Peptides against a protein of PDB entry 6GMG. Designs and how they scored, part 47

Target 1, 331 residues: chain A of PDB entry 6GMG
Amino acid sequence: DSDDRVTPPAEPLDRMPDPYRPSYGRAETVVNNYIRKWQQVYSHRDGRKQQMTEEQREWLSYGCVGVTWVNSGQYPTNRLAFASFDEDRFKNELKNGRPRSGETRAEFEGRVAKESFDEEKGFQRAREVASVMNRALENAHDESAYLDNLKKELANGNDALRNEDARSPFYSALRNTPSFKERNGGNHDPSRMKAVIYSKHFWSGQDRSSSADKRKYGDPDAFRPAPGTGLVDMSRDRNIPRSPTSPGEGFVNFDYGWFGAQTEADADKTVWTHGNHYHAPNGSLGAMHVYESKFRNWSEGYSDFDRGAYVITFIPKSWNTAPDKVKQGWP

## One batch from the design tools (peptide)

Design b1_p17_1_s4 (made by RFdiffusion4, then SolubleMPNN; from b1_p17_1, 13 letters changed)
Fold by OpenDDE base, seed 1:
Structure b1_p17_1_s4 (fold): chain B 331 residues (1-331), chain A 17 residues (1-17)
Amino acid sequence: as target 1 above (331 residues)
Amino acid sequence: SEVEEGRRRRIRERSER
């Protein structure tokens, strides 16, 4: 019930954040304090700090998705998603492995499928593609030039993405980005835009027509990346949570983590920003908290989810929501 | 577009599972 959701109040532009606190190797703070940090560090448009608007605060109040929403400038569509799946590992483990004590066959297959995804390789694939896109954007002053550059880059790298349809999310992602078309954004100039990355954790067993076991323990065949491209078809992700395996058990619908455009080469040192739930200071859930986690802490995920996707979108270069370096916590 | 709310238990509660 979203009835308890509250939009955080405005924070003065000159208000400095309180120190973050450690939480399981992460930096943690309440949403109001994150707004203060955001205004000091990430709010810049054309080099000038901005107060987070009421609209942006409302977006942020939706929790983990709100963090990605406010920093990307749009609600996540998740259309350009990447992952890495080891088919050989999956087949080998199914053939040669066995269920653990007390583990059902369906639970075993779901677990093996989950473990056959490589979060680091999925993230690296997204970074690779984002890098290619950024090179294609750099000197392109119209969409046609961008697309031509992109095709050339892909051909030079012998990348399977060169074979994608012109209407695919891969080629249409830029023109479908609202900030690309905005006068104060890209203004239809690709060279004013840059590729950014966020991640979504979700449940594979969302098909209501499938077996109860798949809904409880995962669908081993769902949301696998296409060979060569790494693209994941996200069209069947309807934000349906995992089904309970015992009475009283409940799972959440998704988790979102914001990476942006960090240049840190070591994946383990990258910082991911995410929220725990929608802001309900007067409700049962309480105030929203924001976490800045290292990749290890983010990619570990929760038992609520058996899939991780790394999604590419675009923001104007004039925004500072995706800086080259992200410092964990405050100060 | 449909807006979904991010909701989960606190990390400290999840880690206790």
Scores: peptide ipSAE 0.049, ipTM 0.776, DockQ to the pose 0.130
Fold by OpenDDE base, seed 5:
Structure b1_p17_1_s4 (fold): chain B 331 residues (1-331), chain A 17 residues (1-17)
Amino acid sequence: as target 1 above (331 residues)
Amino acid sequence: SEVEEGRRRRIRERSER
């Protein structure tokens, strides 16, 4: 229910941000102040600062997804998603482990599955693939050249992605990116585009035909990455939150974090930008806040979610929404 | 197409975990 959502007002292009508030290793600010920072740091098109448009402010106002939306230029489709799952750990823990005191079997299995995902390895896989894609993009002036380059890169690395179908989200992601087709974007030139990464946290137990236990405690078999590729089939993600386990309990539908194209090699030092909720300054939720979190803070997630995916999309190189270095907070 | 809402709750403080 976002009926009380409000689009933040325009901020003057030259208005400097107020200092961010540090909080538990994060930098926090109200959405209006993030707009100010965004205009100073991320708004550049072809090297020129831009005022955040009304449309962009509207996108941003949707909360955590809004941060990814405004920076990627499109609503997240989550088609090209990666994760890492330790199957051996999962099987071993199920076999040799036991439920905690007061933990049901279903809760135990759900927890074990959740713990068998490795966020860092998932992120690393996405970065690896993004790097391959960027190399394939670099000198490709049409989609055919890009695809040929991509296949060569994958073959050279013996990457299982080389065996994906031509219609796979992996190969179709670029041509399905709106900004790739835009005159002021890629203009159908792959070399004008770059791969970027965002992350989504969500609930595994979304199948309404499954048991109530899976909806409450997770579906251990859902949203696992394919072996070798790391690809996650996100088609069953319908933004359905975890089912309450007690009266009055409610869970959030998802969380999105924007990484972009940072070059920081240490995952723990990367900065993830995300929002708390849709902007409702006159509503019960209040104003939207934007957080710039380190990877540890982001990847920790919440009990609302038992899955994390790292998604690759594309933006024009002329955009500065995904710089190689992101500074946490302001100044 | 209907756009999904963002999170419906504030981010929990670490002290709340």
Scores: peptide ipSAE 0.051, ipTM 0.782, DockQ to the pose 0.131; fails the geometry check
Fold by OpenDDE base, seed 3:
Structure b1_p17_1_s4 (fold): chain B 331 residues (1-331), chain A 17 residues (1-17)
Amino acid sequence: as target 1 above (331 residues)
Amino acid sequence: SEVEEGRRRRIRERSER
């Protein structure tokens, strides 16, 4: 299927987007038109509008992950991920609940586990941590100062993240960000960077050594957040889709949604940008479409996925790919 | 790192919550 992927052509810098189309509570457009919007709204470096480069257009062409890729400046590593899981709800439902008519025990347990994740609380945890990080970045001119600030902030809030290892994704994320080290990016100055958020939807039952039931219906114990920190170990996420439960059934490997650094306090009003698939205008999948969804539309996900994680990364403040306010659609 | 193509179905109807 990779053979039919096409890089969208360049769009003139001053070309205005066509109107987006409303679709299932979202704003939808073809990828070429998103490039036009991106150039008008998100392309700015040091306040100057930029044409999306061929490299960036190629990144974008990979679909949902491409939207996050082009806006974050790097392929998602997903190392600093957060979620919220209600253990008591899970245990109580397993104890007191029962499978639905026609539902297997494994399917029941997988469903109960999925429903025990709270997407809103997971998102809020990521936003909380991003805010702490941004405060730590604000006046730090080297990594040591950033880390010291971060430790102080966490101590003041009695946050369990203060106990993480220095090599953990939480403390190492900044130094491992390519744009932080770039001369025209952070230039090793934390105060030139800001924390941003994206989300990934994926399947829990990826362990090929586990039971077929877990691969089909989910692994109730997989990809749970650590208590206190909310950190999810994403190391076992290998982009393996859900196993079919019937002939002809197929599932998608993942979904990515870009949030950035919106300041809207109401989670329900936040906008998430994502794509449907890689760009294949002459292939069976067709042209890539980009969607701008409200949180409710994003967090609902698909039956393809039973996990959601909210991931923190960093971009230079000079980039406008993560503005304070995101307008849904066009105009 | 391994680059995975974003193969996915087109958007379908979603419930609001």
Scores: peptide ipSAE 0.058, ipTM 0.797, DockQ to the pose 0.117; fails the geometry check
Fold by OpenDDE base, seed 2:
Structure b1_p17_1_s4 (fold): chain B 331 residues (1-331), chain A 17 residues (1-17)
Amino acid sequence: as target 1 above (331 residues)
Amino acid sequence: SEVEEGRRRRIRERSER
């Protein structure tokens, strides 16, 4: 159904964006106009404004994942993911709570599990870890120095991440980042890299061997964070959407939101950039739109998803795709 | 909503290229 995907055309480097429009508390624009904004604000490499390349425009054209893709420089691997889950709330509600009128037991359990996740605490955890990583990066000129710094930082904070295996996504994330190895990127120098954050919304009930009810209403036990670290095992996320509960019903496979490295301390004031679908200006879906949402709008998600994860990756400091401050919309 | 309706489509991913 995506055969009508089109790569947006190049935009002149000096073309200024048209104003964004408000949409459900978000700032919205068509993808072509986002490219214009991106070139003016986020395109800078070593302080020099760049035209979005054909490759980058192609990445962007894939929709919400494309926004994260073009800004992070790689397709999301989602390996270093964090969330927060209230186990006590979940257990208590399952024990003492009751299904709503017309709600099946499976629906009830799925809903209770979804509601037991705290998006704000999950985001906070990711920001905390990213901060630790950035401190470890700042004076490290090789991976060994970075890892040593990281372990020291974690020990000082008595963080459970210090006990992770050396091969875990936590410790291996930097060396597995392509831009870290690039000459014009990190050039194998950790101090040239910085941690960035994006978020993924997805469906928990992806196990095809599980009950139909779990596929329709969620798997309460899937994709929970480890209590001590907040790490989520994302290995079973296969981008499988929620199963329909009625004929003709369809759900989206995922949503991605780009945060980057904003320094705004108030989570509610942070801006998340995401897309609606792949770019199909001549197809039934129409042109891709890009949204810049506040955290509240992003974290609310959609009924298509019952899980949210906050993922850490790395980009070169020379890139401006993750500035300290992001302005919502244009101008 | 308009946003939700437009979004209720499978998003093209890299693996489907």
Scores: peptide ipSAE 0.033, ipTM 0.722, DockQ to the pose 0.071; fails the geometry check

Design b1_p17_2 (made by RFdiffusion4)
Fold by OpenDDE base, seed 2:
Structure b1_p17_2 (fold): chain B 331 residues (1-331), chain A 17 residues (1-17)
Amino acid sequence: as target 1 above (331 residues)
Amino acid sequence: SYDESMTKRREYIGSLS
């Protein structure tokens, strides 16, 4: 019950975090300790540490989405999402493959679709696009200049994104970012903003009008990236979890992982920050824990989800929530 | 109050699939 959610208390600005502990190849800590780390490492505005505000602590308390929320400055809209899907593999497996023993046709198709996504290539595409955007932002002092720069960059690279509509999330994402318009944020100056990345895991079978099998085993046609651009239409993602396949079984609605703007070229060495559930220290779920995972651990996901997307948004360069390097754990 | 769908409700994290 979401009513058990509690906002973590404030932590003194000068309080250092306790050491993280290893957990299944990840670095793990309780949410209050993450707040301490956040204040020491990520809280800086214009180079000065900030105490996490009550509002930010409230955002954080929502779990994995809270981590992305507090670091991006807004609730994820997921509009500018990328993925990679091997259509040839999918078609070939459907045509020539067979269900496993005890596997229904629907289950087989759902599994094949899930396996046809490439998380690493999806992440790579998002990083590529973010890089292009950052170049376009660098010398642009108004949105018009940014858009012109962006189009030029895309043309030079012969990128299919150049053909997107002006109203596409790709072109409208910056103007729709609240922090871009804030005086102490971008102040309508693109050169004060930078592109950042987070990831969302979710369930494909969310259409309530579809078959029960699709809701249980996945919709193989849902949330595929557009060829050439890699863009995923996320408009039909309503945070509906996978349907149970047996009595008493339940699945989680989504998972979010924060990457930010790390410059590590090796994807396997990048760090992804996420939470397990909303903070309920007095409830059955218990206190929220925050995990810092390497890409391998993040990208593997859970059986709760059969889709992964890598999303681009923007934050002011004056924020330190997306540093070039992220150290896993503490110290 | 916020929409219930805005929260992640996982009891534990210990296995990857």
Scores: peptide ipSAE 0.057, ipTM 0.759, DockQ to the pose 0.083
Fold by OpenDDE base, seed 4:
Structure b1_p17_2 (fold): chain B 331 residues (1-331), chain A 17 residues (1-17)
Amino acid sequence: as target 1 above (331 residues)
Amino acid sequence: SYDESMTKRREYIGSLS
């Protein structure tokens, strides 16, 4: 029940977190304790610790999306999303494969489509693009300079993104970032900003005009990345969950994982921060828990979802919500 | 204002297999 959501109380700025506990290869803690860690590790603005504000605590209370929200500074728009899809594998499996015992054709096609996405390659593409953007930001004095630098970088790499429309989310992402315009943020100076990454898991079968089978087992043609660029059109993602396949079955609408701007080259060693549900300490769901997972734990996802996207946005360099290195758990 | 579509409602995270 949505009415059970509660904003976590403020935590003293200097209060140290309790130790995290291991949970299925993850580091796990209750949301209140994450706030404590956040204040010690991620809260810094211009090198100074900050108490998580009431507004930020309210954002955080929304669950997994809240973790991304509080660290990115805005509710996820998901407009600049990347993925990797193996078209050849998909076609080959559809042609030469067969449904498993008891599996319908629709189930088979949905599963094959899901398995044709490569989370690691999608993540790598996002990191590649973020790196290009960061280079473009570094020596830019205004947005025009940033865009010019970006075009040059893309041209040098013969990247298909160079052909995107000027109004594309790819080119408009920076100017549409609230923190870029804030005086204490970017102050309209691209060199004060850096690209960051988060991930969203969601369901492909969201079109209510499509067949029930697609809603239950996935839409094999939905939310595929564009060839060359890797861009995913997220406009049709309306946070609609998978339809039940049996009586009493229910699925979650989405999952978000925060990566930030970690420099660890090995994807398997990167840390992803996410929450389980909205904070309802007095409700049936209970208190929100926050998880810090390795990439393998994050990327495996759940049966609730058959799509994963890796999204780029921007934060001020003065924020420490996206440090170069993220340590899993506490201490 | 509260929008239910903005929240994730999962009671627990199970083991990965």
Scores: peptide ipSAE 0.055, ipTM 0.761, DockQ to the pose 0.079
Fold by OpenDDE base, seed 5:
Structure b1_p17_2 (fold): chain B 331 residues (1-331), chain A 17 residues (1-17)
Amino acid sequence: as target 1 above (331 residues)
Amino acid sequence: SYDESMTKRREYIGSLS
């Protein structure tokens, strides 16, 4: 129940954050303190520090998705999503493997499918594509120029994305980004925008018409990336959590992690920012906490989820919500 | 108001496995 969600209060613009605390390899702080850090580090528009607005604080209060929301400027649509799936591993394990003791066939297949996804390769694919997009954006002053540049880049790399339809999320993502059209954002100038990345963990077994086993243990065939492109059709993701396998068991609907546009080449050293739950300081869940996790911490995920996607969206270059370097914690 | 599905409902983030 989200009825007890509260919007964090405003923090003075010049208030410095309290030190973060370590939490199982992560840097952790309460949401109010993250707002302080955000104002000092990520809030800048055209080089000017900004106080997080009430609207932004409200977005943030929604938990992990709130972190991505406030930093990307829009609620995640997840349309341009990438993943990596080892089809050979999947087939071989199904053929030659067997269920563990006490594991049902459905549970086995679901687990094998989950294990056949490679979070790191999925992340790398997204970074690769984001890089291509950024090159295409760099000197394009209208969408037509951007698209032409993009197609040229893809052709040069013999990338299968070049075969995507003009109406696909890949080619339409920029024009469908609100901040691209805003006067103080992109102002319809692609060169004022940059590609950014966030990640979503979610459950594959969301089809209500499928078997109960798939809802409990995963749908091995769901949300696989297309060969060559790595694109994941996210249209069937309705934020439905894993079905309980035992009485009293419950699972979370999703997890979002914000990466932005870090330039760190080593994936293991990249920092992912996410929240634990919606902000409910007077409720049972308590105050929202924000975590800055290394990739290992993020990509490990939870048993709540068997899919991970890495999504590309765009923000104005004038925003500092996606800096080249993210420092974990404070100071 | 927003859809409840938009809200993460995790109570905590614990230790890594």
Scores: peptide ipSAE 0.052, ipTM 0.753, DockQ to the pose 0.079
Fold by OpenDDE base, seed 1:
Structure b1_p17_2 (fold): chain B 331 residues (1-331), chain A 17 residues (1-17)
Amino acid sequence: as target 1 above (331 residues)
Amino acid sequence: SYDESMTKRREYIGSLS
């Protein structure tokens, strides 16, 4: 169990990574080797590469969430999340479709809901919003200026986000980012920060007061994006996995994928970094592995999850954990 | 604080459907 988790040892700053290996259409390596790559490519602060600290290595050791954790600088809060849902498709399929052979009504509805989400459009919405935020950050030297810029940008684009409450995660996200307040980070200067994106896959049927069917097959009404904004209320996400549908079956609680701030216009060519499980080199799970996957590999998800959200947070521009270009694998 | 809910537990990518 989690007691088997071990913090990976430090790697020499100048040690180059071993070659990655292909695995299921993605680049794969052991966590220790990822640390080597991270130090060479992503560790830079103000242009100077850094050895991954013990704290960062500990964060990383938690698995897929650890990859996002170490690169974003904080444990994911998932408050500013976006998705895309095709309501018409959902309604039409429920009305005109029917359960497959052996499929229950609840299973059918859950599946139809899952299939009504568009991962690519959700990702595109997050990128759009991140771009707006970055423009608002560029010349803002205090939070008030940032917020004013943001509202103006949204008004110019006739974006429904302009109607969000001032206390909304959308407007409060920057001030609630620890690295924004750090002296060696943003130092309370918005222009020193940039928006970054990660993704979370999770299960919709997490309400323990709901029916067992919803917990097993999904809650069709849960975690839908708000019309116009695309915002997903993530407050009910408690990292509860899908309930087993048969004896011996078990599901994973979540999956996280790190995108950062890549500028590749083609979504299919973007690279997503994630891990398989917590690092347990002496346990049954074994050593943690890190994967660099193309969007196709990431967005397809697993049967463990029926929701995908794309989340915006912020990091200092002085960090290189979110470069414009990410190269898959090594060399 | 750190707890088990914060960690992802699976054997390998291929084990997930």
Scores: peptide ipSAE 0.055, ipTM 0.750, DockQ to the pose 0.090

